# Designs tried in a protein design run: peptides against a protein of PDB entry 7MKK. Part 26

Target 1, 71 residues: chain A of PDB entry 7MKK
Amino acid sequence: SMKEKVKAKLVEIRKFVPFIRRVRIDFQDTLSKVQGHRLDALVNLLDREDVSMSSLNKIEVIIDKLRTRFN

## One batch from the design tools (peptide; aimed at target 1 L39 D50 K58)

Design b2_p24_8_s1 (made by RFdiffusion4, then SolubleMPNN; from b2_p24_8, 11 letters changed)
Fold by OpenDDE base, seed 1:
Structure b2_p24_8_s1 (fold): chain B 71 residues (1-71), chain A 24 residues (1-24)
Amino acid sequence: as target 1 above (71 residues)
Amino acid sequence: SKEEEDRRQEEFLDELLAVVDSVP
């Protein structure tokens, strides 16, 4: 079901939460306050269980961009 | 509503994409 697919995708995306947190910390002096806040908000979003598949797909793109720039 | 929440999530993520692209 779509619900099960969303749950599985969320589990996979959550594996990158430590990476996002590390980006937030390692580049805190480089990032603006708003940029840091947005990354914190992304982590908070991933703590939720009501994230759509569309959102999860976008988050995957964002993580790929972060990996390209910060990893 | 769920639809409104999904819209807010999408708007946030679109903004975040712009933020990430703007990081030096």
Scores: peptide ipSAE 0.495, ipTM 0.872, DockQ to the pose 0.792
OpenDDE base, seeds 2, 3, 4, 5: peptide ipSAE 0.493, 0.492, 0.487, 0.492; ipTM 0.871, 0.871, 0.869, 0.871; seed 5 fails the geometry check

Design b2_p24_8_s2 (made by RFdiffusion4, then SolubleMPNN; from b2_p24_8, 7 letters changed)
Fold by OpenDDE base, seed 2:
Formats: structure tokens, sequence, C-alpha cells
Structure b2_p24_8_s2 (fold): chain B 71 residues (1-71), chain A 24 residues (1-24)
């Protein structure tokens, strides 16, 4: 079901939370306040269970971009 | 509502996508 797919995707995306936190901290001095805040908000969003598949897909793209830019 | 939540999430994520490309 779609619900099961969303849950599975969320579990996989959550594996990158430590990476996102690391980016936030390691580049804290080079990130703007807005950028840092948005990364914090992204981590907070992933603590929720009411995230749509479309949102999770966007988050996956964001993580891929972060991986490209920040190791 | 779930619809409103999704809209807000999408807006936030769209902005974040744009910001990530601007990060030095």
Amino acid sequence: as target 1 above (71 residues)
Amino acid sequence: SMKKLEEEQDKFLDELLEEVDKVP
C-alpha cells in the first residue's frame, strides 16, 4: 500500500539524519543563519510521521545535493 | 489538514532545494 511505501521510504531517509546534522555542524561557520535553520527544520521534519511521499522524494533530492556539495 | 500540511512541507522543501544550490 501507499502507506507502507511511505513508511518504508521514511525509514530509509531517516538513516541520513546523522549526515544532515553533521553538515549543519561542520559547515556552521559558512552557512547563513537561514540555511542553518532550514537544515535544522529538515531534521525536525524527519522526526514526524505525517510526511507525504512527494515530500520524502524532495528530501531525497536534497540529501543527494548535500552529499554532492558536502562530501 | 493533511492537505495544508503537505502544501507547507512542499513550500519549505522547494525553498530548501533552492538554498542548497546557493550554499557556497
Scores: peptide ipSAE 0.551, ipTM 0.874, DockQ to the pose 0.843
OpenDDE base, seeds 1, 3, 4, 5: peptide ipSAE 0.550, 0.548, 0.550, 0.546; ipTM 0.872, 0.873, 0.873, 0.873; seed 3 fails the geometry check

Design b2_p24_8_s3 (made by RFdiffusion4, then SolubleMPNN; from b2_p24_8, 11 letters changed)
Fold by OpenDDE base, seed 1:
Structure b2_p24_8_s3 (fold): chain B 71 residues (1-71), chain A 24 residues (1-24)
Amino acid sequence: as target 1 above (71 residues)
Amino acid sequence: SMEEKAKEEDKFLDELLAVVDEVP
C-alpha cells in the first residue's frame, strides 16, 4: 500500500539523520545561523510519522546534495 | 489547516534545497 511505501521510505531516509547531524556539527563555524537552523529543522521533521511521499522525495534530493558536498 | 501545514512544509523543503546549494 501507499502507506507502507511511505513508511519504508521514511525508514530509509532516517538512516541519514546521523549524517545530517554530523554535517551540522562539522561545518557549524562555516554555516550561517539560518543554514544551521534549517538543518536542525530537517532532523526534527524526520522524527514525524506523518510525512508525505512528496516531502520524502524532496528530502532524498536534499540528502543527495549534502552527500555530494560533504561526503 | 492540514493543507496549509503541507504547503509550509513544502516551502520549507524548497528553501532548504536552495540553502544546501549555497553552502560554501
Scores: peptide ipSAE 0.314, ipTM 0.791, DockQ to the pose 0.724
OpenDDE base, seeds 2, 3, 4, 5: peptide ipSAE 0.312, 0.310, 0.311, 0.314; ipTM 0.791, 0.789, 0.790, 0.791; seed 5 fails the geometry check

Design b2_p24_8_s4 (made by RFdiffusion4, then SolubleMPNN; from b2_p24_8, 10 letters changed)
Fold by OpenDDE base, seed 2:
Structure b2_p24_8_s4 (fold): chain B 71 residues (1-71), chain A 24 residues (1-24)
Amino acid sequence: as target 1 above (71 residues)
Amino acid sequence: SKKEKDKEQEEFLDELLEVVDEVP
């Protein structure tokens, strides 16, 4: 079901939370306040269970971009 | 509502995509 797919995707995306936190900390001095705040908000969003599949797909793209830019 | 929440999430993520692209 779609619900099961969303849950599975969320579990997989959550595996990258430590990476996002590392990006936030490792580049804290080079990130603007807005950029840092947005990354914090992204981590907070992934603590929720009411994230849509479209949002999860976008988050996956964001994580891929971060991986490309920040190791 | 859930619809409004989803909209807010999408708007946030769209902005975040731009923010990430602008990271030095």
Scores: peptide ipSAE 0.435, ipTM 0.843, DockQ to the pose 0.840
OpenDDE base, seeds 1, 3, 4, 5: peptide ipSAE 0.431, 0.428, 0.432, 0.431; ipTM 0.840, 0.839, 0.841, 0.842; seeds 3, 5 fail the geometry check

## One batch from the design tools (peptide; aimed at target 1 S52)

Design b2_p25_1 (made by RFdiffusion4)
Pose (drawn by RFdiffusion4):
Structure b2_p25_1 (pose): chain A 71 residues (1-71), chain P 25 residues (1-25)
Amino acid sequence: as target 1 above (71 residues)
Amino acid sequence: EEDELFEEQDEFLDELDEDLDEFDE
């Protein structure tokens, strides 16, 4: 059943791509280069669909960790 | 090949989580 279980979470989880992109730009002045890079690769990855469930769960936390370290 | 891609995605996301923990300091 997991097959789809992914597509659902990716759908919901793609609503934050604009939020991340904003974090990256507004605070390019606050964060390191390696933080800028990994935030971009995060966007580039959320744009694919060969995305593991195990990586989406890591990504939900990472988003919860930037809905509160910024915003 | 799919498993290797999943491992690379997990390693990258662990590095990003560590960067966010260090940024919180």

Design b2_p25_1_s1 (made by RFdiffusion4, then SolubleMPNN; from b2_p25_1, 14 letters changed)
Fold by OpenDDE base, seed 4:
Structure b2_p25_1_s1 (fold): chain B 71 residues (1-71), chain A 25 residues (1-25)
Amino acid sequence: as target 1 above (71 residues)
Amino acid sequence: SMKKRAKEEEEFLDELLRELDELDK
């Protein structure tokens, strides 16, 4: 079901929460306040259970961009 | 509302994507 697919995707995306937190802190001096705030908001969003597949797909792209830029 | 939150969430994610693209310039 779509619900089960969303839950599975959310579990996979949550594996990157520690990485997002590290990027937020380790590169705080090179990120704007707004960018840092958005990373915090991203982590908070992933604490929720009611995240759409559309949002999760966007978050996956965001994580890929972070990995490319910050390794 | 849930609809309002969903809209704000989408706008937030889209803006973050845009900003990350700008970092690569």
Scores: peptide ipSAE 0.576, ipTM 0.879, DockQ to the pose 0.683
OpenDDE base, seeds 1, 2, 3, 5: peptide ipSAE 0.575, 0.574, 0.573, 0.576; ipTM 0.879, 0.880, 0.879, 0.880

Design b2_p25_1_s2 (made by RFdiffusion4, then SolubleMPNN; from b2_p25_1, 14 letters changed)
Fold by OpenDDE base, seed 5:
Structure b2_p25_1_s2 (fold): chain B 71 residues (1-71), chain A 25 residues (1-25)
Amino acid sequence: as target 1 above (71 residues)
Amino acid sequence: SKEEEEKKQEEFLDELLKELDEEEK
């Protein structure tokens, strides 16, 4: 079901929360205040259980871009 | 509402994506 797909995607995306936190901290001096705040908000969003598939798909792309830039 | 919050979240995510796209250029 779509509901199960959302749950599965959320579980997979949450695996990158430590990475996002590390990017936020390790590159804090490089990131703007706004970017830092957005990364914090992103982590907080992933703590929720009601994230839409649309958002999760966008977050996956964001993570890919972060990985490309920040390893 | 939940729908309004989701919209705001997507807008936030879109802006972050846009910034990251610009940084990758």
Scores: peptide ipSAE 0.581, ipTM 0.866, DockQ to the pose 0.717
OpenDDE base, seeds 1, 2, 3, 4: peptide ipSAE 0.577, 0.578, 0.576, 0.577; ipTM 0.862, 0.864, 0.863, 0.863; seeds 3, 4 fail the geometry check

Design b2_p25_1_s3 (made by RFdiffusion4, then SolubleMPNN; from b2_p25_1, 14 letters changed)
Fold by OpenDDE base, seed 4:
Structure b2_p25_1_s3 (fold): chain B 71 residues (1-71), chain A 25 residues (1-25)
Amino acid sequence: as target 1 above (71 residues)
Amino acid sequence: SKKKREEEEDKFLDELLKELDELEK
Protein backbone atom coordinates (compact mmCIF):
# COMPACT_ATOMS: atom_id res chain seq x y z
CA SER B 1 0.00 0.00 0.00
CA MET B 2 0.97 3.63 -0.39
CA LYS B 3 0.88 4.01 3.37
CA GLU B 4 3.44 1.25 3.80
CA LYS B 5 5.59 2.72 1.02
CA VAL B 6 5.59 6.08 2.78
CA LYS B 7 6.60 4.46 6.06
CA ALA B 8 9.44 2.56 4.40
CA LYS B 9 10.66 5.68 2.58
CA LEU B 10 10.56 7.71 5.78
CA VAL B 11 12.66 5.10 7.58
CA GLU B 12 15.29 5.25 4.85
CA ILE B 13 15.35 9.05 4.70
CA ARG B 14 15.70 9.30 8.48
CA LYS B 15 19.04 7.52 8.20
CA PHE B 16 20.40 10.79 6.80
CA VAL B 17 19.24 13.00 9.68
CA PRO B 18 22.69 12.89 11.35
CA PHE B 19 24.23 13.96 8.04
CA ILE B 20 21.80 16.86 7.68
CA ARG B 21 22.57 17.97 11.23
CA ARG B 22 26.29 17.81 10.48
CA VAL B 23 25.92 19.95 7.35
CA ARG B 24 23.86 22.46 9.30
CA ILE B 25 26.54 22.90 11.96
CA ASP B 26 29.84 22.26 10.16
CA PHE B 27 28.97 24.52 7.24
CA GLN B 28 27.01 27.17 9.07
CA ASP B 29 29.30 29.90 7.73
CA THR B 30 28.83 28.69 4.16
CA LEU B 31 25.05 28.60 4.44
CA SER B 32 22.86 31.66 4.81
CA LYS B 33 20.68 32.07 7.87
CA VAL B 34 17.59 31.16 5.90
CA GLN B 35 19.28 28.05 4.49
CA GLY B 36 20.25 26.99 7.98
CA HIS B 37 16.71 27.54 9.16
CA ARG B 38 15.40 25.43 6.30
CA LEU B 39 17.72 22.58 7.24
CA ASP B 40 16.48 22.81 10.82
CA ALA B 41 12.92 22.70 9.56
CA LEU B 42 13.81 19.71 7.40
CA VAL B 43 15.13 17.76 10.38
CA ASN B 44 12.04 18.66 12.39
CA LEU B 45 9.81 17.57 9.53
CA LEU B 46 11.45 14.15 9.51
CA ASP B 47 10.52 13.68 13.16
CA ARG B 48 6.87 13.45 12.11
CA GLU B 49 5.10 10.39 10.77
CA ASP B 50 2.60 12.21 8.56
CA VAL B 51 4.91 13.19 5.70
CA SER B 52 3.70 12.78 2.12
CA MET B 53 5.52 10.73 -0.49
CA SER B 54 5.85 13.88 -2.58
CA SER B 55 7.72 15.63 0.21
CA LEU B 56 9.87 12.58 0.90
CA ASN B 57 10.89 12.42 -2.75
CA LYS B 58 11.93 16.08 -2.65
CA ILE B 59 13.85 15.46 0.57
CA GLU B 60 15.72 12.62 -1.11
CA VAL B 61 16.82 15.00 -3.87
CA ILE B 62 17.84 17.57 -1.27
CA ILE B 63 19.99 15.00 0.52
CA ASP B 64 21.64 14.02 -2.76
CA LYS B 65 22.44 17.65 -3.48
CA LEU B 66 23.82 18.14 0.02
CA ARG B 67 26.03 15.09 -0.43
CA THR B 68 27.26 16.41 -3.78
CA ARG B 69 28.02 19.86 -2.39
CA PHE B 70 29.53 18.92 0.94
CA ASN B 71 30.99 15.46 0.19
CA SER A 1 -5.10 22.45 7.84
CA LYS A 2 -3.13 19.43 6.70
CA LYS A 3 -3.33 20.60 3.10
CA LYS A 4 -2.08 24.07 3.96
CA ARG A 5 0.79 22.62 6.00
CA GLU A 6 1.82 20.38 3.12
CA GLU A 7 1.74 23.32 0.73
CA GLU A 8 3.99 25.33 3.02
CA GLU A 9 6.33 22.37 3.41
CA ASP A 10 6.53 21.95 -0.34
CA LYS A 11 7.31 25.65 -0.65
CA PHE A 12 10.31 25.66 1.67
CA LEU A 13 11.54 22.34 0.23
CA ASP A 14 11.35 23.81 -3.28
CA GLU A 15 13.17 26.93 -2.16
CA LEU A 16 15.87 24.87 -0.48
CA LEU A 17 16.29 22.83 -3.66
CA LYS A 18 16.62 26.00 -5.69
CA GLU A 19 19.23 27.45 -3.37
CA LEU A 20 21.23 24.23 -3.36
CA ASP A 21 21.22 24.31 -7.15
CA GLU A 22 22.76 27.77 -6.98
CA LEU A 23 25.46 26.53 -4.62
CA GLU A 24 26.41 23.87 -7.15
CA LYS A 25 27.30 26.55 -9.71
Scores: peptide ipSAE 0.605, ipTM 0.890, DockQ to the pose 0.679
OpenDDE base, seeds 1, 2, 3, 5: peptide ipSAE 0.605, 0.605, 0.603, 0.604; ipTM 0.890, 0.891, 0.890, 0.890; seeds 2, 5 fail the geometry check

Design b2_p25_1_s4 (made by RFdiffusion4, then SolubleMPNN; from b2_p25_1, 13 letters changed)
Fold by OpenDDE base, seed 5:
Structure b2_p25_1_s4 (fold): chain B 71 residues (1-71), chain A 25 residues (1-25)
Amino acid sequence: as target 1 above (71 residues)
Amino acid sequence: SKKKEEEEQNKFLDELLKELDELDK
């Protein structure tokens, strides 16, 4: 079902939460308050249970770009 | 230089985080 697909996608994307937190900490001294807040918000968003597939797909693209640059 | 690298990293982050702001669009 679509519901199960969303759940599975969320589980996979959540695997990168530690990476996002690492980026947040590693560059904490150079990030503006806004940048830091946005990264925190990204993590918080992934803690929700009601994230749409559309949002998850967009988040995945963002994380992929982060990984390319920072890992 | 390290400073130059950090500046480039921040510019890259700004673009990505700008995409995040447009997440629901």
Scores: peptide ipSAE 0.169, ipTM 0.691, DockQ to the pose 0.056
OpenDDE base, seeds 1, 2, 3, 4: peptide ipSAE 0.161, 0.165, 0.131, 0.130; ipTM 0.690, 0.689, 0.646, 0.646

Design b2_p25_2 (made by RFdiffusion4)
Pose (drawn by RFdiffusion4):
Structure b2_p25_2 (pose): chain A 71 residues (1-71), chain P 25 residues (1-25)
Amino acid sequence: as target 1 above (71 residues)
Amino acid sequence: EEEEELWEEQDEFLDELDEDIDELP
């Protein structure tokens, strides 16, 4: 049943791509280069669909961790 | 095997990103 379980989470979870993209631009002045890079690769990855469930769970937490360190 | 290797690389990258984000105030 997991097969799909992914697609669903990726759909919901892609609603934050604009949010991340905003965080990366507004605060390019606040964060390191390696934080800028890993935030971009995060966007680029959320744009694919060969995305592991185990990585989406890591991405939900990483988003909860930016909804509160910024915003 | 190729799909598993890709998933491991994605997990490793996201672990490094999680560490970078924990360094933020």

Design b2_p25_2_s1 (made by RFdiffusion4, then SolubleMPNN; from b2_p25_2, 10 letters changed)
Fold by OpenDDE base, seed 1:
Structure b2_p25_2_s1 (fold): chain B 71 residues (1-71), chain A 25 residues (1-25)
Amino acid sequence: as target 1 above (71 residues)
Amino acid sequence: DEKKKKEEEQDKFLDELLEEIDKLP
């Protein structure tokens, strides 16, 4: 079902929460205040269960962009 | 529809975050 697919995708995306937190902290001095706040908000969003598949797909793109720029 | 409204707000937030990430070196 779509609900099961969303749940599975959310589980996979949540595996990157530690990475997002690391980017936020390790690069705090190079990130703008806005970027830092947005990353914090992204982590908070991933704590929710009412995230759509559309949103999860966008988050995946965000993570891929971060992985390209940060190691 | 409250569900639709929340999804639109989430999508807007994520679109703005994508724009901020694209400004990174």
Scores: peptide ipSAE 0.575, ipTM 0.880, DockQ to the pose 0.861
OpenDDE base, seeds 2, 3, 4, 5: peptide ipSAE 0.572, 0.569, 0.575, 0.575; ipTM 0.880, 0.878, 0.880, 0.880

Design b2_p25_2_s2 (made by RFdiffusion4, then SolubleMPNN; from b2_p25_2, 10 letters changed)
Fold by OpenDDE base, seed 2:
Structure b2_p25_2_s2 (fold): chain B 71 residues (1-71), chain A 25 residues (1-25)
Amino acid sequence: as target 1 above (71 residues)
Amino acid sequence: SSMKEREREQDEFLDELLEEIDSLP
């Protein structure tokens, strides 16, 4: 089901939460307050259960961009 | 619905973040 697909995708995306946290902390001094807050909000979003597949797909793109830039 | 509104807000946030990522150091 779509619900099961969302849950599976969420599990995979959550594997990158430590990476996002590391980016947030390691580059804290070079990030603006807004940028830091948005990364915090992204991590908080991934703690939720009500994240759509559309959102998860966008988050995957965001993570890919972060990985390209910071790892 | 409240759920649909939350999804729209999430998408809007993520769209803004996608744009912001390009401006990160």
Scores: peptide ipSAE 0.641, ipTM 0.895, DockQ to the pose 0.839
OpenDDE base, seeds 1, 3, 4, 5: peptide ipSAE 0.638, 0.637, 0.639, 0.634; ipTM 0.894, 0.893, 0.894, 0.893; seed 5 fails the geometry check

Design b2_p25_2_s3 (made by RFdiffusion4, then SolubleMPNN; from b2_p25_2, 11 letters changed)
Fold by OpenDDE base, seed 2:
Structure b2_p25_2_s3 (fold): chain B 71 residues (1-71), chain A 25 residues (1-25)
Amino acid sequence: as target 1 above (71 residues)
Amino acid sequence: DEKEKRAKEEDEFLDKLLEEIDKLP
């Protein structure tokens, strides 16, 4: 079902939460307040169970961009 | 509907974040 697909995608995306936290911490001194807050908000969003597939797909793109930039 | 409102705000937030990543160091 779509619900099961969302849950599976969420589990996979959550594997990158430590990476997002690491980006937030390692670059804290160079990030603007807005950028830092948005990364914090992203982590908080991934704690929810009611994230849509659309949102998860966007988050995947975000993570890919972060990985490209911060390795 | 609060759930719809939150979903819309979340979508807008994610779109902004996508744009801002290109501005990161």
Scores: peptide ipSAE 0.604, ipTM 0.887, DockQ to the pose 0.737
OpenDDE base, seeds 1, 3, 4, 5: peptide ipSAE 0.602, 0.600, 0.602, 0.603; ipTM 0.886, 0.885, 0.886, 0.886

Design b2_p25_2_s4 (made by RFdiffusion4, then SolubleMPNN; from b2_p25_2, 7 letters changed)
Fold by OpenDDE base, seed 3:
Structure b2_p25_2_s4 (fold): chain B 71 residues (1-71), chain A 25 residues (1-25)
Amino acid sequence: as target 1 above (71 residues)
Amino acid sequence: EEKKRLEEEQDKFLDELLEVIDELP
């Protein structure tokens, strides 16, 4: 079901929360205030359970972009 | 509906974040 797919996607995306946190901290001195705030907000969003599949797909793209730029 | 509003707010946030990510070092 769609509900099951959303749940599965959320579980997979949450595996990258530690990575996002690391990016936020490791590059804190080079990030602008807005960039830092947005990364914090992304982590907070992933703590929620009411995230749509559309949102999760966009988050996946964002994570892929981060993985490309950061080790 | 609250659900629709929440989804729209999330979508807006993520669209803006995509732009911010392109400006990262």
Scores: peptide ipSAE 0.571, ipTM 0.885, DockQ to the pose 0.836
OpenDDE base, seeds 1, 2, 4, 5: peptide ipSAE 0.569, 0.571, 0.568, 0.568; ipTM 0.884, 0.884, 0.884, 0.884

Design b2_p25_3 (made by RFdiffusion4)
Pose (drawn by RFdiffusion4):
Structure b2_p25_3 (pose): chain A 71 residues (1-71), chain P 25 residues (1-25)
Amino acid sequence: as target 1 above (71 residues)
Amino acid sequence: EEEEEDEELDELLEELEEEVEEEEE
């Protein structure tokens, strides 16, 4: 059943891509280069679909961690 | 407290980067 279980979470989670893109631009002045890079690769990854469930769970947390460090 | 949150965020992004590299291999 997992097969799909992914697609669903990726759909819901892709609603944060603009939010992450905003965090990266507004605060390019606040964050490191390696933070800028990893934040980009995060966007690039959320744009694919060969994405593991184990990585989406790691992305939901990482996102909860920037809905509160910023914003 | 902000520095600690940054360190946690960096660690989480590093773990995610390692996992993506492993999946690509």

Design b2_p25_3_s1 (made by RFdiffusion4, then SolubleMPNN; from b2_p25_3, 8 letters changed)
Fold by OpenDDE base, seed 4:
Structure b2_p25_3_s1 (fold): chain B 71 residues (1-71), chain A 25 residues (1-25)
Amino acid sequence: as target 1 above (71 residues)
Amino acid sequence: SEEEEMKELMELLDELMEEVKKEEE
């Protein structure tokens, strides 16, 4: 079901939460307050259980870009 | 460029947050 797919996707994406947190901390001094806040918001979003598939797909793109930029 | 990539990333984050807000309305 779609619900199951969403949950599975969320589980996979959550694997990158530690990475996002590390980016936030490691580059805290170089990130603007707004940039830092956006990363914090991303992490907080992934703590939710009601994230849509649309949002999860966007998050995946974002994480991909973060990985490219921050290794 | 690095600047362009960062800009794109931040724009995507903003779009995501706006989407989430709309879903909550």
Scores: peptide ipSAE 0.298, ipTM 0.787, DockQ to the pose 0.873
OpenDDE base, seeds 1, 2, 3, 5: peptide ipSAE 0.296, 0.295, 0.297, 0.296; ipTM 0.786, 0.786, 0.787, 0.786

Design b2_p25_3_s2 (made by RFdiffusion4, then SolubleMPNN; from b2_p25_3, 10 letters changed)
Fold by OpenDDE base, seed 1:
Structure b2_p25_3_s2 (fold): chain B 71 residues (1-71), chain A 25 residues (1-25)
Amino acid sequence: as target 1 above (71 residues)
Amino acid sequence: EEEEQEQELLELLDELEEEEKKERA
């Protein structure tokens, strides 16, 4: 079902929470204050269970961009 | 709140894409 797909996607995306937190802290001086705030908000969003598939797909793209830039 | 969070995600993505373009130029 779509619900099962969302749940599976959320589980996979949550594996990157430690990475997002690391980027937020290790590169705090490189990131703007706004970018830092948005990364914090992103982590908080991933704590929710009601995240849409659309949002999860956007988050995946963000993570890919972060991985490309910050390794 | 969800719409505001979605807008913040889009803005973050746009900023990361613009920075990626600057690093490749």
Scores: peptide ipSAE 0.301, ipTM 0.770, DockQ to the pose 0.076
OpenDDE base, seeds 2, 3, 4, 5: peptide ipSAE 0.273, 0.270, 0.257, 0.285; ipTM 0.757, 0.753, 0.744, 0.760

Design b2_p25_3_s3 (made by RFdiffusion4, then SolubleMPNN; from b2_p25_3, 7 letters changed)
Fold by OpenDDE base, seed 4:
Structure b2_p25_3_s3 (fold): chain B 71 residues (1-71), chain A 25 residues (1-25)
Amino acid sequence: as target 1 above (71 residues)
Amino acid sequence: SEKKEMEELLKLLEELEEEVEKEEE
């Protein structure tokens, strides 16, 4: 079902939460409050259980871009 | 460089803005 697919996608994306947190830490001294908050919000968003597939797909693209640039 | 890396990060955060705001509240 679509619900199962969303849950599976969310599980896969959540594997990168530690990576996102590390990026946040690495740049915390130079990021503005709002910019830092955006990264924090991304992590918090991935803690939710009601994220749509379309949102998850967008997030996945962003995370992929982060990974290619920040390992 | 650190400057280039930061620039890329800021661009990505900007791209994330609308999506994060929609799901945050």
Scores: peptide ipSAE 0.086, ipTM 0.611, DockQ to the pose 0.366
OpenDDE base, seeds 1, 2, 3, 5: peptide ipSAE 0.086, 0.086, 0.080, 0.084; ipTM 0.610, 0.609, 0.604, 0.606

Design b2_p25_3_s4 (made by RFdiffusion4, then SolubleMPNN; from b2_p25_3, 9 letters changed)
Fold by OpenDDE base, seed 3:
Structure b2_p25_3_s4 (fold): chain B 71 residues (1-71), chain A 25 residues (1-25)
Amino acid sequence: as target 1 above (71 residues)
Amino acid sequence: DEEKEMKELEELLNELMEEVEKEEA
């Protein structure tokens, strides 16, 4: 079901939360307040259980971009 | 709106990547 797919995707995406937090801290001095806030918001969003598949797919792309730039 | 927030986040992260690349040049 779509619900099961969402849960599976969310579990996979959540594996990158520690990475996102590390990026947020490691580059804190170079981030604008808005950029830092957005990274914090991304982490907070992934703590939710009502995130759509559409949003999770977009988040996956964002994480891939972060990984490309920040390892 | 969640969709709008995701778009804004992506744009801000793209800008950050460009800024970091510029600083490294």
Scores: peptide ipSAE 0.125, ipTM 0.653, DockQ to the pose 0.043
OpenDDE base, seeds 1, 2, 4, 5: peptide ipSAE 0.102, 0.104, 0.102, 0.102; ipTM 0.644, 0.650, 0.642, 0.644

Design b2_p25_4 (made by RFdiffusion4)
Pose (drawn by RFdiffusion4):
Structure b2_p25_4 (pose): chain A 71 residues (1-71), chain P 25 residues (1-25)
Amino acid sequence: as target 1 above (71 residues)
Amino acid sequence: EEELWEEQDEFLDELLEEVEKIPVL
């Protein structure tokens, strides 16, 4: 059943790509280069669909961790 | 596919470590 379980989470979890993109731009002045890079690769990855469930769970937490370190 | 999933997991662990270094604003 997991096959699809992914698609669903990716759909919900892609509503934050604009949020991340904002965080990267507004605070390019606050964060390191390696934080800028990893935030971009995060966007680039959320744009694919060969995305593991194990990585989406790590992405939901990484997002909860930015909804509160910024915003 | 498994190797790609491992690389994605390793990258996201590194990203989480960098996110924990960002101070709360």

Design b2_p25_4_s1 (made by RFdiffusion4, then SolubleMPNN; from b2_p25_4, 8 letters changed)
Fold by OpenDDE base, seed 1:
Structure b2_p25_4_s1 (fold): chain B 71 residues (1-71), chain A 25 residues (1-25)
Amino acid sequence: as target 1 above (71 residues)
Amino acid sequence: SEERAKEEDEFLDELLEEIDKVPVL
């Protein structure tokens, strides 16, 4: 079901929360205040259970971009 | 709420744009 697919993707995306937190900290001095705040907000968003598939797909792209730029 | 969902989408779109502007050392 769609609900199950959303939950499965959310579980997989949450595995990258430690990575997002690490990017936020390691590059704090080079990130703008807005960029840092948005990364914090992203982590907070991933703590929710009501994230849509559309949002999760965007977050997956975001994580891929972060991995490309920050290892 | 529907308003929160719209704000969430806007936030994610802006974050996608901002990542490309981050200076890489």
Scores: peptide ipSAE 0.516, ipTM 0.851, DockQ to the pose 0.702
OpenDDE base, seeds 2, 3, 4, 5: peptide ipSAE 0.519, 0.516, 0.512, 0.511; ipTM 0.853, 0.851, 0.850, 0.849; seed 2 fails the geometry check

Design b2_p25_4_s2 (made by RFdiffusion4, then SolubleMPNN; from b2_p25_4, 9 letters changed)
Fold by OpenDDE base, seed 5:
Structure b2_p25_4_s2 (fold): chain B 71 residues (1-71), chain A 25 residues (1-25)
Amino acid sequence: as target 1 above (71 residues)
Amino acid sequence: SEEEAKKQDEFLDELLKEVDEVPVL
């Protein structure tokens, strides 16, 4: 079901929360305050259980882009 | 809420646009 797919994707994306946190902290001096806040919000968002599939898909792309720029 | 979802969608969209331009190194 779609609900199960959302839950599964959320579980997988949450594996990257530590990575997002590291990006936020390690590059804090180069990130704008707005960018930092957005990354914080991203982590907080992933703590929720009511994230839509559309949002999760966007988050997945964001993470992929982050992984490309940050190893 | 729907309002919260809109705000979340907004910052996600902005992140999608900006992440490629994040200063690195």
Scores: peptide ipSAE 0.626, ipTM 0.874, DockQ to the pose 0.606
OpenDDE base, seeds 1, 2, 3, 4: peptide ipSAE 0.624, 0.627, 0.624, 0.624; ipTM 0.879, 0.880, 0.880, 0.874; seed 2 fails the geometry check

Design b2_p25_4_s3 (made by RFdiffusion4, then SolubleMPNN; from b2_p25_4, 9 letters changed)
Fold by OpenDDE base, seed 2:
Structure b2_p25_4_s3 (fold): chain B 71 residues (1-71), chain A 25 residues (1-25)
Amino acid sequence: as target 1 above (71 residues)
Amino acid sequence: KKKEEEEQDRFLDELLEEVDEVPVL
């Protein structure tokens, strides 16, 4: 079902929560307050169970962009 | 619920744009 697909996608995306937290912390001094707060909010969003597939797809793109720029 | 979803969508859309502007990490 769509609900099961969403749950599976959420589980996969949550694997990147430690990565997002790492970016947030390691580059705290170079990130603006807004950027830092948005990354915090992204992590908080992934703690929820009511995230749509549309949102999860956007989050995946965000993570891919972060991964491309993270060294 | 709709308002919260719209707010979340705006947040994610803004973050998508912002990540392209973040300094090279």
Scores: peptide ipSAE 0.652, ipTM 0.886, DockQ to the pose 0.741
OpenDDE base, seeds 1, 3, 4, 5: peptide ipSAE 0.651, 0.651, 0.650, 0.652; ipTM 0.886, 0.887, 0.886, 0.887

Design b2_p25_4_s4 (made by RFdiffusion4, then SolubleMPNN; from b2_p25_4, 8 letters changed)
Fold by OpenDDE base, seed 5:
Structure b2_p25_4_s4 (fold): chain B 71 residues (1-71), chain A 25 residues (1-25)
Amino acid sequence: as target 1 above (71 residues)
Amino acid sequence: MKEKEKEQDEFLDELLEEIDKVPVL
């Protein structure tokens, strides 16, 4: 079902939470307060179960951008 | 539910824009 696909994608995206937390800490001095708060809010969003497939697709793009710039 | 999804999408779009503004050191 679509609900099962959302749950499966959320499980895969959650594997990157430690990476997002690491970016937030390692680049703390280069990030604005707003940028830092948005990364914190992204981590908090991924702790939720009520994330849409649209949002999960955008989060995947965000993670790919973070990996390209901060890896 | 649709309003919350829209707010999440707006937040994620803003975050995408902010990542592009961060300097690569």
Scores: peptide ipSAE 0.530, ipTM 0.846, DockQ to the pose 0.793
OpenDDE base, seeds 1, 2, 3, 4: peptide ipSAE 0.523, 0.529, 0.524, 0.527; ipTM 0.843, 0.848, 0.843, 0.844

